# Peptides against a protein of PDB entry 4N78: the designs that were tried, part 330

Target 1, 186 residues: chain A of PDB entry 4N78
Amino acid sequence: HFQVICRLLGYQGIAVVMEELLKVVKSLLQGTILQYVKTLMEVMPKICRLPRHEYGSPGILEFFHHQLKDIVEYAELKTVCFQNLREVGNAILFCLLIEQSLSLEEVCDLLHAAPFQNILPRVHVKEGERLDAKMKRLESKYAPLHLVPLIERLGTPQQIAIAREGDLLTKERLCCGLSMFEVILT
Target 2, 155 residues: chain B of PDB entry 4N78
Amino acid sequence: MAELQMLLEEEIPGGRRALFDSYTNLERVADYCENNYIQSADKQRALEETKAYTTQSLASVAYLINTLANNVLQMLDIQASQLRRMESSINHISQTVDIHKEKVARREIGILTTNKNTSRTHKIIAPANLERPVRYIRKPIDYTILDDIGHGVKW

## One batch from the design tools (peptide; made by RFdiffusion4, then SolubleMPNN)

Design b2_p30_8_s3
Fold by OpenDDE base, seed 3:
Structure b2_p30_8_s3 (fold): chain B 186 residues (1-186), chain C 155 residues (1-155), chain A 30 residues (1-30)
Amino acid sequence: as target 1 above (186 residues)
Amino acid sequence: as target 2 above (155 residues)
Amino acid sequence: MSPLVEASKERQEELEKKKKEEEELLKLLE
């Protein structure tokens, strides 16, 4: 589903969605959640000492339950604050999954474009073969597929310009060194 | 453009008119040949003349048809070439627009990205209209409820 | 020769002349 979303929205659509999600998350965090957190801090016991271990687990639990009774009974915390936290969590997960899906699509695009851009993978060398010779052979084999040089030789100036720009856009992908999710987490 | 215009406005219409005129002329030639054959004492000569006129007429019509056909083909070729040029231009514009859109899109998404090697920093932004949560009124916790639980030192 | 046949020949000659002129013009545009 996320792959389909990435394909459908493209970079622009993803950017818009991510931006709006960030706004929503920010609004939730700085607004409702912050207010609830402040309220919780106010009602939180100022001094919460550890009960003696002699009370056993049930007694300790009852102690903390009693100390936090007011917080536990705060109905709005469960209905509103936790819901908002879920929304934030879902938004974060959505962003993560979108970025992952986008990265996969970008990698696929790079791989598909690689033979046409003179980007050749390192070839496995069998015993007795020279890597350099094999790579040179591979380069020679795919040399006719190099799009930009081919168009530079045979194309119009306009075609050359478009080819160069297209080549650049193909090479410059987010997965090469950029992260959206890191920004979302910051 | 001038050549296409000449073909459309002059050469092709002219060729069509010439072909139509040739039809009328052929009828006249046929009538002439018939009358000449009937009236001539030398039927063999009249027949040879008829053959000559027939051959000439056929050649003329063939030429007119060929010329007209070639002009039509030329017109079509020019039009096809023009269409190809227009298509190329449209494609160029389309590609330019697509590239531009892609650049814009990448800038937009780029703003939402950071280098993977960069350190994480947190910035928090405040909302304009905060719904005021219902003020929680803390009831004092009565700790005396716990006095009976455990071996606490009674002061 | 019938005047009609003569007129047809004249037109053919004119058309051939025009064709040659067009071919020459095409060569000049190349």
Scores: peptide ipSAE 0.016, ipTM 0.648, DockQ to the pose 0.004
Fold by OpenDDE base, seed 5:
Structure b2_p30_8_s3 (fold): chain B 186 residues (1-186), chain C 155 residues (1-155), chain A 30 residues (1-30)
Amino acid sequence: as target 1 above (186 residues)
Amino acid sequence: as target 2 above (155 residues)
Amino acid sequence: MSPLVEASKERQEELEKKKKEEEELLKLLE
């Protein structure tokens, strides 16, 4: 599903969706969640000492349950605050999955474009084969596919300009060094 | 442009007129041949003359049709070439616009990105000293410590 | 005029119009 979304939206559509999600997350964090956090801070016990380990896990649990009784019984916390936190969590996960899917699509595009851009993969050299000779053979094999040099030789000035710009756009991808998810976390 | 104009304004209309005139002339020739055959004492000669005129007339009409057809085909080829040139030009504009849109889109998404910090995954240095699992000594829980905490019923 | 000639002339006029529009669009992009 995320791959299809990435293909349908493209860069611009993804940007718009991400911007809107950021606005929603910001609104949730600075609004409702902040208010609940403030309220929770007010009702939190000012002094919460660690129970003695001698009480064991059940006794420690009962202690904390008693100390946090007012928080646990706060109905709006379960219905509104946790729901908002789920929405934020879903938004974050959505952004992460979109970025991952986009990165996969970009890598696929780069791989598909590579033969046309004079980007040759490192070939496995079997024992006894010269790497240089194998690379030269590959270069010669794919030389007719190099689009920009081909168009520069045979095309009109306008076609050459378009080909160069297209080549640049094909090479420039977010997956090479940019992260959207890190921006969402800040 | 000049060739297309000449075809449209002069050659094709002229060829059509010539073909129409040829039809009228053929009718005259036919009438002549009929009358000549009726009036001639030498029917065989008249018939041979009619055959000759018929052959010539058919050849002339065929020539006129062929010339006209070739001119029409030439006209269509010129127009097709013009359309192809226009299509190519439109495609170039379309590609330019698409590239521009893509550049704008990339700028927009770029604003939402930051450089990937290659955080060197610090090798989780396994703590050298496996702290010996402290033997869990089960001490009984003294719940009396909770007696002073909350609205507990003072017994 | 022959309908074919008229149609051809109309097509030529449309082609010229589209060419002018294209040139104008090109000027706007520059």
Scores: peptide ipSAE 0.015, ipTM 0.677, DockQ to the pose 0.010; fails the geometry check
Fold by OpenDDE base, seed 2:
Structure b2_p30_8_s3 (fold): chain B 186 residues (1-186), chain C 155 residues (1-155), chain A 30 residues (1-30)
Amino acid sequence: as target 1 above (186 residues)
Amino acid sequence: as target 2 above (155 residues)
Amino acid sequence: MSPLVEASKERQEELEKKKKEEEELLKLLE
């Protein structure tokens, strides 16, 4: 699903969605969540000591239940605050998954374009073979597929300019060193 | 442009008119040949003359048709070339617009990105004093202490 | 000679002249 979303939205659509999600998250954090956190801080027990282990797990649980009774009984906490936190969490996860999916699409695009851009993978060398010789053979094999040099030779000045710009745009991808998710976390 | 205009306005219409005039002339030639054959005492000569006129007329018409056809073909070729040039221009504009849109989109998403922090793996400085692993002496849990707790069947 | 035959001959001469002009133009383009 996220792959389809990435394909449908493209960079522009993803940017818009991410911006809107950031606004929503900011609104939730600075608004309702902040208010509830302040309220929770007010009702939080000032002194909460760990009970003795001799009370056993049930006794310890009851102790904490009693200490946190006011918080547990706060109905709006469950209905509103936790829902808002879920929404924030979902937004964060959505952003993460979109970024991951986008990165996969970008990598695929790079891989598909690579033979046409003179980007060759390192070839495994068997014993007795020279890496340089093998790479040179590979380069020679794919040389006719180099699009930009081909257009530079046969194309009009306008076509050459477009080909160069297209080549640059194909090479420059977010997955090469940029992260949206880190921005979301700040 | 001048060549196409000449073809459209002068050569092709002129060729069509010439062909039409040729038709009218052929009718006159036919009438002449018929009358000449009827009136001539030498029918063989009249027939040969008719054959000559027929051949000449057919050749003339064939030439007119060929010229007209070639002019039409040339006109079509020029128009096809113009269309190809227009197509190329449109494609160039379209590609330029697409590249521009892509650049805008990338700028917009770019502002939402930051450089991936290569987390310097902080060398976990192992605390100098390795607390001696307190040898957990597993005291065997004497389960016999539990023998008195519960309705266990003494076998 | 019938006026029609004369007119036909004149047209044929004009056609031959045009053909020669086209051939000369073709030779100039070669």
Scores: peptide ipSAE 0.017, ipTM 0.650, DockQ to the pose 0.004; fails the geometry check
Fold by OpenDDE base, seed 4:
Structure b2_p30_8_s3 (fold): chain B 186 residues (1-186), chain C 155 residues (1-155), chain A 30 residues (1-30)
Amino acid sequence: as target 1 above (186 residues)
Amino acid sequence: as target 2 above (155 residues)
Amino acid sequence: MSPLVEASKERQEELEKKKKEEEELLKLLE
């Protein structure tokens, strides 16, 4: 589903969606969540000492339940604050999954374009074969497929310009060194 | 352009008119031949004359049709060439617009990106032996490095 | 005039119009 979304939206659509999600997240964080966090900080027990381990797991749990009873009974926390946190979490996950899906699509595009751009995969050389010789053979084999040199030789100046621009756009992808998710976490 | 205009405005209409006129003339020739055959004492001569007129008329009509057909074909070829040129131009414009749109889109999404912190992999201490600069063999971008990108986080 | 010739003229006029529009668009992109 995310791959389809990436294909349908393209770079521009993804950018718009991501920007809007960031706005929503910011609004949730700075608005309702912040207010609830402040309230929670006020009602938090000032002294929360770790109970003695001798009480065992059930006793420790009961101790914390008692200390946090007021927080647990705060109905608005469960209904509003946690819901907003879920929304934020979903937005973050959505962004992550979109970025991952986009990266996959970009990689696929790069791989498909590679033979036409004089980008040859490293051939696994069996023991005893010179890597250089194999690569040279591959380069020679795929040389006729190199689009930009071909168009430079046979095409009009306008076609050459378009081919070069297209080649550049094909090579320049986000997956090559850029992350959207890191910006979102920021 | 001038040739196409001449074909459309003069040659083809003229050829059509000539063909139409030839039809009316053929009728007159036929009437003449019929009357001449009836009135002539020498039926054989009249028949030979009719044959001659018929051959001439057929030849003339054939010529007119051929000329008109060639002119129409030429017109169509010129128009087809014009269409191809137009298509090429439209494609060029379309491609230019698409490239521009893509550049804009990439700028927009680019604003939402940061450089991946390549963890400073420890300074690969360049081995002291400066191996001779191996001719810049365009290191094929090993996209296999990207094979690990997209392993579905097993939720 | 033959309908074919008329149709051809109309097509030619449309072609010329499209060509002009295309040239104008090209100028805007340059």
Scores: peptide ipSAE 0.015, ipTM 0.679, DockQ to the pose 0.011; fails the geometry check

Design b2_p30_8_s4
Fold by OpenDDE base, seed 4:
Structure b2_p30_8_s4 (fold): chain B 186 residues (1-186), chain C 155 residues (1-155), chain A 30 residues (1-30)
Amino acid sequence: as target 1 above (186 residues)
Amino acid sequence: as target 2 above (155 residues)
Amino acid sequence: MSPLVEAAEEAQKKLEEKKEEELKKKLEEE
């Protein structure tokens, strides 16, 4: 599903969706969640000392349960605040999955374009074969497919410009060093 | 343009009219040949005259057809060339627009991206400073990143 | 002029000449 979404939206569509999701997340965080956090901070015991270790884990838990009774019993926290946090979580996960799917599509595009861009795959050298000889053979095999040099030789200035720009756009992908997800986390 | 216009407006219509007129003229020649053969005491001479007119008529029609055909072919070639030029122009514009759209799209999505920090430390450190949107520094595409994804074609 | 037009004109001329000759012969026989 995410792959299909990536294909359908393209870079522009993905950007728009991500921007809107960021707005939603920001709105949730700065609005409802912040208000609940403020309320929780107000209800939070001002002095919550660690009980003595002699009470054991059950006693310590009971102590904190008693100290945090008002927070635990806050029904709106469970219904609204947690739902908003789920929405934020879902948005983050969505962004992550979109980025991953986009990266896969970009990698596929790079792989498909590679023969036309003088990008040679790593050739597994069997024992006894020289890597250099195989690489040279591959270079020779794919040399006629190098689009930009071909167009530079045979094309009009306009075609050359388009070919260069297209080549650049094909090579420059987000997966090569950019992360959207890191921006979402900030 | 002038050549195409001349072909469309003068040469081809003129050739078509000439062919149409030739039909009428052929009918007249045929009528003459028939009447001449019937009325002539020398049937052999009349037949030879008919053969001469037939040959001349066929040659004339063949010439007219050939001329018209060549003009039509020339017209079509000119039009085909114009269409190819137009197609090339449209394709160029289309490609330019697509590239521009893609550049815009990439800029838009690029604003939503940051450089992948190679540091594995998932510490959600709240970045203190709103790091200025790191200008898209065209880092040379390190294709070595693809090295891990490619199942090496085991040849 | 198209060779065909010339042929048609010549054919018509010859036809007219023959008709005139036939008419003359008929008039000479009357």
Scores: peptide ipSAE 0.030, ipTM 0.620, DockQ to the pose 0.003; fails the geometry check
Fold by OpenDDE base, seed 1:
Structure b2_p30_8_s4 (fold): chain B 186 residues (1-186), chain C 155 residues (1-155), chain A 30 residues (1-30)
Amino acid sequence: as target 1 above (186 residues)
Amino acid sequence: as target 2 above (155 residues)
Amino acid sequence: MSPLVEAAEEAQKKLEEKKEEELKKKLEEE
């Protein structure tokens, strides 16, 4: 599903969705969640001492239940605050999955464009073959596919400009060194 | 442009007029041949003359049709070339717009990105004051206060 | 010019000349 979403939205659509999600997350964090956190901080016991080990696990649990009784009984915390936290979590996961899917699409685009951009794959040299000779053969094989040089030779000035810009846009991808998810966590 | 205009305004209309005039002329020739054959004492000579006029007439019409056809074909070729040029121009504009849209999109998404190699140097600001571990003096919590709340089995 | 075009032009010219001569004869008989 995320791959389809990435293909349909493109860079512009993804950017818009991500910006809106960030606004929603910010609103949730600075609004409702912050208010609940402040309230929780006010009702938190000022002094929470560790119970004696002699009370055993049941006694220790009962102690903490008693200390946190006011928090546990706060009905709005369970219904509203936890729901908002789930929404934030879902937004983060959505952003992660979108970035991963986008990266896959970008890698595929780069791989498909490579023969036309004079990007040669690393050739595995078998024992006894010269790497240089194999690379030269590969270069010669793909030389007619180099789009920009071909258009520079045969095309109009306008076509050359478009080809160069298109080539640049094809080479410059987010997966080469950029991350959206790191910004979101920031 | 001048060649196409000449074809559209002069050559093709002129060729059509020439064909029409030829039709009228052929009708006159036909009438002449018919009358000449009826009136002539030498019918064999009249027939041979009619054959000659028929051959000449067919040749002239064939020439006019061929000339007109070639002019029409030339006109169509010029128009096809103009359409191809227009298509190329439209495609160029379309591609330019698409590239521009893509650049805008790249800028928008770029604002939402950071370099992967940014070392999270979270300076763990080690709190400067290592507060000496306050020796947790276990003050015995008097849990007798909780004895009344639990259904503890009074042994 | 194609030899065929030249022949056609000559034929057309001869046809026009003959038509003019025939028209003159008709005018003389009226």
Scores: peptide ipSAE 0.029, ipTM 0.634, DockQ to the pose 0.003
Fold by OpenDDE base, seed 3:
Structure b2_p30_8_s4 (fold): chain B 186 residues (1-186), chain C 155 residues (1-155), chain A 30 residues (1-30)
Amino acid sequence: as target 1 above (186 residues)
Amino acid sequence: as target 2 above (155 residues)
Amino acid sequence: MSPLVEAAEEAQKKLEEKKEEELKKKLEEE
């Protein structure tokens, strides 16, 4: 699903969605969640000491239940605050999954473009073969597929310009060094 | 442009008119040949004259048809060339617009990105045994595993 | 002029000449 979303939205659509999600997250964090957190901090027991282990697990639980009774009974915490936290969590997960999906698409695009851009994978050399000789053979094999040089030789100036720009856009992908998710976490 | 205009406005209409006029002219020639053959005392001469006019008429009509056909073909070729040039121009504009849109989109998304901290993860000392590149079997990331995490809308 | 036009004109001229000759003959026979 996320791959389809990435393909459908493209960079522009993803950017818009991410921006709106960030706004929503910010609004939730600075608004409702912050208010509830402040209220919770006020209601929180100032001194919550660990009960003696001698009371056993049930007694310790009852102790904490009593200490947190006001918090547990705060109905709005469960209905509103936790819901908002879920929304924030969902937004974060969405952003992560979109970025991952986008990165996969970008990697695929790079791989598909590689033969046309003179980006050759390092060939695994079997024992006894010279790496350089294999690479040269590979280069010679794919040389006719080099799009930009081909267009530079055969194309119009306008085609050359478009080809160069297209080549640059193809090479410059977010997955090469950029992360959206890191920005979202910051 | 001037050549196409000349073909459309002058040569082709002119050729069509000439061909139409040829019909009338052929009728006149035929009438003459018929009358000449009937009235002539020398039937052989009249026949030879008729043959000559027939040959001439056929050649003339063939020439007119050929000329007209060539002009029409030339017109079509010019028009096809113009259409191809127009298509090329439109394609160039379209590509330029698409590239521009892509650049804008990338700038917009770029604002939402930061450089990946290439943490110097410890030189994973590639174990000396280069494990055969395990064909990265793209295990399809089963994103359904996350379907149960959160109250997300099942897309 | 197209060869056909020339042929038609020549044919018409010859036809007219023959008609004139026939008319002359008729007039001479009258």
Scores: peptide ipSAE 0.032, ipTM 0.625, DockQ to the pose 0.003
Fold by OpenDDE base, seed 5:
Structure b2_p30_8_s4 (fold): chain B 186 residues (1-186), chain C 155 residues (1-155), chain A 30 residues (1-30)
Amino acid sequence: as target 1 above (186 residues)
Amino acid sequence: as target 2 above (155 residues)
Amino acid sequence: MSPLVEAAEEAQKKLEEKKEEELKKKLEEE
């Protein structure tokens, strides 16, 4: 599903969705969640000492339950605050999954474009073969597929410009060094 | 452009007019041949004259048709070439616009990105002092402490 | 001139000449 979304939205659509999600997350964090956190901080016991171990696990649990009774019984925390936190969590997960899906699509695009851009994979050399000789053979094999040099030789100046720009856009991908998810976490 | 204009405005219309005039002229020749054959005492001579005019007329018409056809074909070739040039121009503009849109989109998404922190894999400097694995001395759980708790069947 | 035009003109001229000859004959018979 996320791959399809990435394909449908493209970079612009993804950017718009991410921006809107960030706004929503910001609104939730700075609004309702912040207010609930402030309220929780006010009602939180100032001093919560560990009860004596002699009370056993049930007694210790009951002690903490009693100390936190007001927090646990705070109905709005369960209904509103936790729901907002779920929404934030879902938004974060959505962004993560979109980025991952986009990265996969970009990698696929790079791999598909590679033969046309003189980007050759390192071939596994069997014992006794010279890597250089094998690479030269590969270069020679794929040389006719190099799009930009081909267009530079045969194309109009306008076509050459477009080909170069297209080549640049094909090579420059977010997955090469950029992360959206890190921005969301800051 | 000048050649196409000449073809459209002069050569092709001129050729069409010539064919039309040829039709009229053919009718005149036919009328003459018919009348000449009817009135001539020497029908054999009249027939030979008619054959000569027929051959000449057919050759002339064939030439006019061929000339006109070639001019029309030339016109179509020029127009096809113009259309191809226009198509190429439109495609170029379209590609330029698409590239521009893509650049804009990339700028927009780029604002939402940061450089991937290559987490320097902190070389887990194995602490030189391998803290001796604290020998987990399994103290045997003395379950006899539980013998006094609950309705255990005293065997 | 198109060979056809020339042929037509020659044919027309011959036709006119024949008509004139016929007219002359009719005038001689009247």
Scores: peptide ipSAE 0.032, ipTM 0.632, DockQ to the pose 0.003

